Peptides against a protein of PDB entry 3B8E. Designs and how they scored, part 91

Target 1, 230 residues: chain A of PDB entry 3B8E
Amino acid sequence: PFLIFIIANIPLPLGTVTILCIDLGTDMVPAISLAYEQAESDIMKRQPRNPKTDKLVNEQLISMAYGQIGMIQALGGFFTYFVILAENGFLPIHLLGLRVNWDDRWINDVEDSYGQQWTYEQRKIVEFTCHTPFFVTIVVVQWADLVICKTRRNSVFQQGMKNKILIFGLFEETALAAFLSYCPGMGVALRMYPLKPTWWFCAFPYSLLIFVYDEVRKLIIRRRPGGWVE

## One batch from the design tools (peptide; made by RFdiffusion4, then SolubleMPNN)

Design b2_p16_5_s4 (from b2_p16_5, 14 letters changed)
Fold by OpenDDE base, seed 1:
Structure b2_p16_5_s4 (fold): chain B 230 residues (1-230), chain A 16 residues (1-16)
Amino acid sequence: as target 1 above (230 residues)
Amino acid sequence: SEVEELRKRIERLLEE
């Protein structure tokens, strides 16, 4: 997210506090849940695995999964960001290089894609309006990620959602997202303005995409061990 | 391997 922000010089799609909420609030519980599940699976499946080959495969799979998932998460977040800004009159192309003027409090006549002038305050409201849905998008995408990450190679449908900690994590993330999105004062405190409930669904296509992508990936890995997908 | 390489490239880009 930061790279695109820096390279494109677009308004900040996600505030630092929101990032911290994602990293510490939403990712921690899932990570813990996965750690417990992995430990449990490793305890149960003590087959004498060749530690070298299995470690390499696992590292490759994990790295690929996290990288690809992270990319899709970022894409989902930015998609939501661009949709919101576009609905407010700022087309993606217009946002390129706009940051300098956007962040300048003394410029109160920044034009949108339709020639409407935006004051600094109005721009910041729109910017902060993007923070919440970006966060929510990440959370919704993470729902799929968490479910997917439960299985390294097997389909999610085969393993099911047996990890209570994972389920708790999903609820915690959702509750946090709801709290940050709808609790009074969050706009001032965290620069996360309230989001219409409909925006929660904006992330669902990406969650589905991740889910399908991972299932396809896993299917390919199962059918072609050692293939290019690894 | 190709996907992993692409992923590494993307990860590097995302970290930046």
Scores: peptide ipSAE 0.000, ipTM 0.198, DockQ to the pose 0.020; fails the geometry check
Fold by OpenDDE base, seed 4:
Structure b2_p16_5_s4 (fold): chain B 230 residues (1-230), chain A 16 residues (1-16)
Amino acid sequence: as target 1 above (230 residues)
Amino acid sequence: SEVEELRKRIERLLEE
């Protein structure tokens, strides 16, 4: 998210400290859980490791957890970000290069996509309104992403939820999301303002889409081994 | 102080 902020010069979708909370607080336990998952995938077929002698995660598991999953999570977060800003009159194309004027407190007439002028205060309100939903969206997307990663060819329903550590990780990150969203003082400390419960559902269509897509992909792989979708 | 002011403003808006 921060790299996109720099490259595209868009308003900051998520604070740096909050990103660190995701990396250290939400992604760590799920990533470790993948190392112990008995999945059909070669990446996840490895036997449970000894935490004292073996690495917690191998290179392939790191790539899966922090590479592929991380990218999908970011896409989900940005989806929510663009939805919120679009609902407030800022279309995605209009956000490109807007950061300089957006962050200038002396400019109080920044125009949205429809010619509406926004004060600095109004802009910061909508910016900080994006932070909490972005974080929550990542958590919701992780529900689907982590489940998808359990299988390579078989349906999620065939593989089942055997890894208790993964389940624990899902609950832990959800609890953390709720804590950061609704605990008093989080807006000041982390710039994560209160979240309406309805925003928890913003990522659901996206999560469902990727779930369906992956199931279709797996179905194709089962019917045609070695296909281009593998 | 600015963050606190913005937070209060958002909280008021969310309660509507």
Scores: peptide ipSAE 0.015, ipTM 0.451, DockQ to the pose 0.028
Fold by OpenDDE base, seed 3:
Structure b2_p16_5_s4 (fold): chain B 230 residues (1-230), chain A 16 residues (1-16)
Amino acid sequence: as target 1 above (230 residues)
Amino acid sequence: SEVEELRKRIERLLEE
């Protein structure tokens, strides 16, 4: 998110602390899942498959799965970001390159897509309004990913332990999201204004779309192994 | 392969 902010020169979509929380959460769940899989494999005395090759395959599979999840999460967050800004008069195309003027406190007449002028204070309010919904959207998308993982036929039995770890990770992220969204003072301290309940629901349609997309993709992969969709 | 490359690029962008 921060790199996209720099590259696209758009207003900051998410606070730095929140980004760190996402990064830590996203990295922690895979690490824990790997640790549990290794522990479970050691406990079950499964015939020593070549531990080097099995570890490599597992690491690749995990990397692929979490990489896709991360991509989906980022897309979900940015979707919410663009929706909020569009509702406030800033269309996505107009945001490109706007950061320089957006962050300039001395420019109080930045125009939106409809010609409305925005003061620095007004712009910052809108920017900070995006932070909390962005994070919450990521959490809601992660819930969808959890459901997707449970519906995988071949992996459901193997994902039992992974699901518990994933649920724990999602719970932690959800608790953090709730804390950041509703704790008094977070708007000032972390530039995360309180979340309107409507924004929780705005994430669900996107999560559903991602769910459908992933299921369709999986179906295509199953029908055409080694196809261009991989 | 293209999706994998795109994924790797996105992962790098998210880590940073």
Scores: peptide ipSAE 0.000, ipTM 0.203, DockQ to the pose 0.024
Fold by OpenDDE base, seed 2:
Structure b2_p16_5_s4 (fold): chain B 230 residues (1-230), chain A 16 residues (1-16)
Amino acid sequence: as target 1 above (230 residues)
Amino acid sequence: SEVEELRKRIERLLEE
């Protein structure tokens, strides 16, 4: 998220403290939980060809998987970010390059996509309005991601939800999201306004899409081992 | 109402 902020010069989608909360409070526990997931039966039956090369491949695969999860989460967050800003008059294309003027407190006539002028204070309110939904969206998307990443080839329906640590992680991140969204003072302390309940559902279509996509992907992999989709 | 009060508080802080 921060890299996109710099590259695209868009208004800040998520505060640094909130990013830290994601890294330490949301991503860490689930990541650890995935390490304790039961090995897939297909992986255990596969004899290692070369221990050195296979270890490297596994490390690369794990790194790539975690990288992909992070990208998917970011995409979900940015989706919510763009939706909120669009609802407030700022279309995605208009946000490109707007950061410099957006963050300048002396410019009080920044125009939105419809020609409405926004004061610095108004802009910052809209920006801070994005922080909480962005975070919550990451959590909701992560529910699907964690379930999906539990297996490499098997369907979620085949593997089941046996990892107690994973389940605990899901509850922990949900509780954290609720705390940050509704605890008094979070707007001042973390620049996170209280979240309207409707925003909890904003990520659901995205999560469903990812879930369906991954199930289809896994189905293809099972039918065609070693294919391009793997 | 609580959200609005919070927004007003933040606005005041931003003016400082």
Scores: peptide ipSAE 0.017, ipTM 0.514, DockQ to the pose 0.023

Design b2_p16_6_s1 (from b2_p16_6, 13 letters changed)
Fold by OpenDDE base, seed 1:
Structure b2_p16_6_s1 (fold): chain B 230 residues (1-230), chain A 16 residues (1-16)
Amino acid sequence: as target 1 above (230 residues)
Amino acid sequence: DLIEELLKLVKELLRK
């Protein structure tokens, strides 16, 4: 998200506080939960991998899979961001290069795509209105990520949801997202303004996409062990 | 302000 912000020179889609909430709030409990996840039923039965050949292939493929998942997450967040800005009069094409004027406190006549002038305060409100839905989008997508990370080969339906810590992590992330989204004063304190409950559903297609992608990947791995998809 | 400055700095670093 931050890279696209820099490259496209668009208004900040995700604030530093929201990034910290993702990194510390939403990722920590899941990361701990993975340490306590029951080993995949087939991993313990696998023959010892050749440490020279199998590590390199597995690391590249895991890195590629996580890179692809991360790209889908970013696309989901940016989709939400662009929709919110478009609903407020800023079309995606108009946002390109706008950041300099957007962030200037002395410019109070920044025009949207329809010629409406926006004060600095109004622009910051709409910017911060994007932060919360972006965060929520990441949380909803992370539901799928956490579930799919339980296994490398087995379907989620085969592994099941036995890890109570993972379930607690999902609950904690959701509770944190709800708290940050709806608690009074979060807009001032954390630059996370309340969002419409409907915005939670905007992330669901991307969460489903990641889930389907990983299930298809795992299905291919199960059918073709040692393939390039592993 | 600090965030904006950090963002500017990162942008400048990426331009190099």
Scores: peptide ipSAE 0.000, ipTM 0.296, DockQ to the pose 0.022
Fold by OpenDDE base, seed 3:
Structure b2_p16_6_s1 (fold): chain B 230 residues (1-230), chain A 16 residues (1-16)
Amino acid sequence: as target 1 above (230 residues)
Amino acid sequence: DLIEELLKLVKELLRK
């Protein structure tokens, strides 16, 4: 989110403090929970790893995790961001390069896509209105990401949801998201204004997309072992 | 607005 803010020079989609809450708050417990996941049913059918050549985390796994899933997460967040700004009169194309004028407190006549003028205070309200939905979108997408990361090859339906620590992690990150979204004073403390409940559902299509994508990928791997999709 | 100032600073540093 911050990279796009810098590169595209758009209004800040997600605050630094909220990013820290994602990295340290919502992601840690779920990530630790994966260490307690049950082994895949076919793990003993795999050849032993070559300790000289095979890394535990290879470039392919990193590319898949950060290159594919991470991009889908970012796209989900930015989609929510652009929808909110568009609903407030700022079309995505108009946001490009707008940040300089957007963040200038002395400019009180920044025009939206429809020629409406926005004061600095009004612009900041809209900006901070985006932070919470963006954050929540990431959390909702992380539900799917965590679930799909349970296995490398087997379907989630084959593996099941027996890891109580993983389930706890899902509740913890959701509870944290709810706290940050609805606790009084979060607008001042974290620049996160209260979330309309409808915005929780905006991320669901992306979570479903990730889930379906990964299940299809795993299905292909099972049908064609040693393929390029692994 | 300390966060905003920090963000501006980081942005400036990344542009160098």
Scores: peptide ipSAE 0.007, ipTM 0.338, DockQ to the pose 0.024
Fold by OpenDDE base, seed 2:
Structure b2_p16_6_s1 (fold): chain B 230 residues (1-230), chain A 16 residues (1-16)
Amino acid sequence: as target 1 above (230 residues)
Amino acid sequence: DLIEELLKLVKELLRK
């Protein structure tokens, strides 16, 4: 997200405090919870593999798969960001290169895509309005990510939701997202303005995409053990 | 202000 912000010179989509909340709050506890997930039912039935070749391949494939999931998460956040800005008059194309003027306190006549002029204060309100839904979008997408991380081969439907610690992690990150989104003073303290409840649903297509992607991947792995998808 | 400073720093780093 930050790299795109720099390269495209768009208004800041996600604040530094929000990033810290993701890293320390919404990612850490769920990640720890995954360590306590039940073993796959078929893990003991796996054929012996060559530890030199298959370890390297597996690590590379894991890195690629999680890299792809991370990209989908980022796309979900940016989608929410662009939708909010578009609803406020700033189309995605118009945002390119706008950052310099956007962040300048002395420019109070920044035009949107429809020729409306925006003061510095108005622009910052819109910017901070994007921070919370971007964060919430990441959390909602992480629900699918955490669920799919339970197993390498088995479907979620086969493995089930038996890890109480993982379930707790899902509730914890959701509760944190709700707290940051709706607690009074978060706009001043964290630059996270209150979120309309409808924005929670903006991430659902991306969560579903991640879920379907991983279920299909796992299905292929089960049908073709030792294939390139593993 | 802090964000602006951080952004300036990152821009400076990217220019190097």
Scores: peptide ipSAE 0.000, ipTM 0.314, DockQ to the pose 0.022; fails the geometry check
Fold by OpenDDE base, seed 4:
Structure b2_p16_6_s1 (fold): chain B 230 residues (1-230), chain A 16 residues (1-16)
Amino acid sequence: as target 1 above (230 residues)
Amino acid sequence: DLIEELLKLVKELLRK
């Protein structure tokens, strides 16, 4: 998100504090929980990993986790960002290069796509209104990410949700998201303004997309063992 | 300013 902010010179879609909340608040417990996931029924039938030759995390897993899923996650966040700004009069194309004027507190007549002038304070309200939905979008997408990452080959339906720590992690990040979104004072403290409940649902298509994508991938792996998608 | 703030946060995270 921050790279796009720099490259495109758009208003900041996700604040540094919000990023910190993701990295430290929402990702820690879930990430640890994955280490305690029960072995897949098929993994137990495989030969043990050779600690001298086999990588614990291979390049394919890295590519999947940080490349494909990460891109879908980022797209979900940016979609929410662009929708909010568009609803407030700033079309995506108009945001390109707008950062300099947007962040200048002395410019109080920044025009939107419809010629409406916005004060610095009004612009910052809109910007900070994007932070919370972006964060919530990430959390909702992470539900799918964590659920799919608990298995390598088996469907979630085959392995089931046996890891109580993972379930706790999902609850924790959701509770944190709700707390940050609705607790009084979060707008002042964290620049996360209150979220309309409807914005929770905006992330669901992306969560579903990730889930379906991974289930299809795993289905292909089951049908074609040793394939390029493994 | 934002880059500096980000770098600061990264440094703080790396110290933990």
Scores: peptide ipSAE 0.000, ipTM 0.313, DockQ to the pose 0.034

Design b2_p16_6_s2 (from b2_p16_6, 13 letters changed)
Fold by OpenDDE base, seed 4:
Structure b2_p16_6_s2 (fold): chain B 230 residues (1-230), chain A 16 residues (1-16)
Amino acid sequence: as target 1 above (230 residues)
Amino acid sequence: DEIEKLRKLVEELLRK
């Protein structure tokens, strides 16, 4: 998100505080839980890996977790960001290059896509209104992401939900998201303004997409071991 | 005063 902010010069879609909450609050427990996930049946049948040649976390797993799936997560967050700004009169094309004027407190007549003028205060309210839904979108997408990361080849239905720590992590990050979104004072303390409950559903299509994508990927891997999809 | 003004504006926006 920050790279797009710099390259495209758009208003900041995700604040530094929200990034810290993701990295330290929502990602750590799930990441630890994945380390203690029960081995899938196909992994258990494999010969012990050679520590000299085989990586503990192979490049394929890294590519899956932090490459393709990570990009879909980012797209989900940006989708929510663009929807909110569009509803407030700022179309995506108009946001390109707008950062300089957007962040200037002395400019109080920044025009939206429809010619309406926005004060600095009004712009910052809209910006901070995007931070919470972006964060929540990431959490909701992580529900699917964490579940699919349990296995490399087996379907979620085959492996099941055996890792209680992972389940706890899902509830923890959801509870944190709810707390940060609805607790009084979060707008002042963390610049995370409250959101409508309906925004939780904005990410569901992306969560479903990730789930379907991964199940299809795993199905292909099962049918064609050693294929390009691994 | 600015924080309170910001809060009121947020509340107004959220009511729409």
Scores: peptide ipSAE 0.005, ipTM 0.307, DockQ to the pose 0.024
Fold by OpenDDE base, seed 1:
Structure b2_p16_6_s2 (fold): chain B 230 residues (1-230), chain A 16 residues (1-16)
Amino acid sequence: as target 1 above (230 residues)
Amino acid sequence: DEIEKLRKLVEELLRK
């Protein structure tokens, strides 16, 4: 998110506090949970152990956890961000390069895609309105992403959710998301304005899509080992 | 394999 913010010069989609909540609050427990997750049944049955193979599997899992999840989270978050801004009159194309004017408190006539002028206060409200949904979107995406990252080839339905720490992490991040979204004063303290409960569902289609995509990918990998999908 | 290569490339780009 931060890289896109810099490169595209768009209004800040995710505040510093929100980033910290993601990195320290939502990602920490799930990340640690991977250390306690049971290995894939096929990996565990690969005796005798081959250190090179085991290393490769671990690298793949780490890559999924730190690379793929981050990418998917960013995509999901930006989807929600662009939806919210579009609903407020700012189309994605219009946001490109807008940051300089957006962040200037002395400019009170920033136009949206429909010619409506926005004061500094108004546009900061809409910016901060994006922070909470962005965070919530990440959490909702993580419900699927963290689960699918438990395995490289096996379906989540085969591996199951045996890691109590992961389950606790999912609960914790959801509780944190609810707290940050609905606790009074969070808008002032954390610049995370309350969101309508309906915004929780904004990420659901995306989360489901990614879940289905990953299951299909894994299915293809199982049926065609060594294929291009790996 | 191509997806994994792409993922690695993206990860390398993000590290810069």
Scores: peptide ipSAE 0.000, ipTM 0.205, DockQ to the pose 0.023; fails the geometry check
Fold by OpenDDE base, seed 2:
Structure b2_p16_6_s2 (fold): chain B 230 residues (1-230), chain A 16 residues (1-16)
Amino acid sequence: as target 1 above (230 residues)
Amino acid sequence: DEIEKLRKLVEELLRK
């Protein structure tokens, strides 16, 4: 997100504080919870392989798969960002190169895509309104990510949701998202303005995409053990 | 104006 902010010179989609909240609040607890997941039943039945070559291949494939999931998460966040700005008169194309004028407090006549002029205060309200939905989008997409990461080959339907710590992680990140979204003072403290409840659903297509992607991936792995998709 | 409504909402929440 930050790289796109710099390259495209768009208004800041996600604040540094929200990034910290993701890294420390929404990512760490779920990651720890995954360490307590029950062993995958098929891993114990796997035939011995060359530990050097297979480890390297597996690490590369895992890195690629989770890299792709991370990209889907980012796309979900940016989708939410662009939708909010578009609803407020700023079309995606118009945002390109707008950052310099957007962040200048002395410019109070920044025009949107429809010729409406925006004061510094007005456009900062819109910007900070984007921070919360972006964060929430990451959390909602991460629900699917957390669920799928507990296994490498088995479907979620096969493995089930037995890990109480994993379930706790899901509730924790959801509670944190709700707290940051609706607690008074978050607009001042964290630059996260209150979220309309409808924005919680904006991420659902991306959560579904991740879920379907991983289930298909796992299905291929089960049918072709040791293949390029593993 | 939706933006003004949003601003007022934020201000009301921050005053609590």
Scores: peptide ipSAE 0.000, ipTM 0.295, DockQ to the pose 0.026
Fold by OpenDDE base, seed 3:
Structure b2_p16_6_s2 (fold): chain B 230 residues (1-230), chain A 16 residues (1-16)
Amino acid sequence: as target 1 above (230 residues)
Amino acid sequence: DEIEKLRKLVEELLRK
């Protein structure tokens, strides 16, 4: 998010403190929870791996899979960001290069896509309104990511939801998201204004997309063991 | 220079 902010010169989509909350708050417990996940039911049925050749292939495949998931997460966040700004009169194309004028407190006549002028204070309100939904979108997408990471090959429906620590991780990240979104003072402290409940649902299509994508991937792996999709 | 190239790419993507 911050890289895109710099590269595209758009208004800041996500605050630095919020990024830290993602990296340390929402990801830590879920990551630890995966260490306690039950072994896949078919782990003993796997053919012996060649330790010299199969490591590189596995690392590349893992990197690609997580890279794809991360890209979908980012797209989900930015989608939410662009929707909010568009609803406030700033179309995505108009945001390009706007940062310089957007962040200048002495410019109080920045025009939106429809010719409406925005004061600095008004612009900052809408900017900070984007931070919370962006964050929540990431959390909701991470639900799917965490669930699919339970297994490498088996479907979630086959493996089930038996890991209580994983469930706790999902609860923790959700509780943190709710706290940051609705606790009084977060707008001032973290530049995260209160979230309309409807914005929680904006992330669901992306969460579902990740879930479906991974289930399809796993299905292909089960049907074609040793294929390139593994 | 690379940042400018990336910026242009992002601009092109956002225009689509």
Scores: peptide ipSAE 0.000, ipTM 0.288, DockQ to the pose 0.016

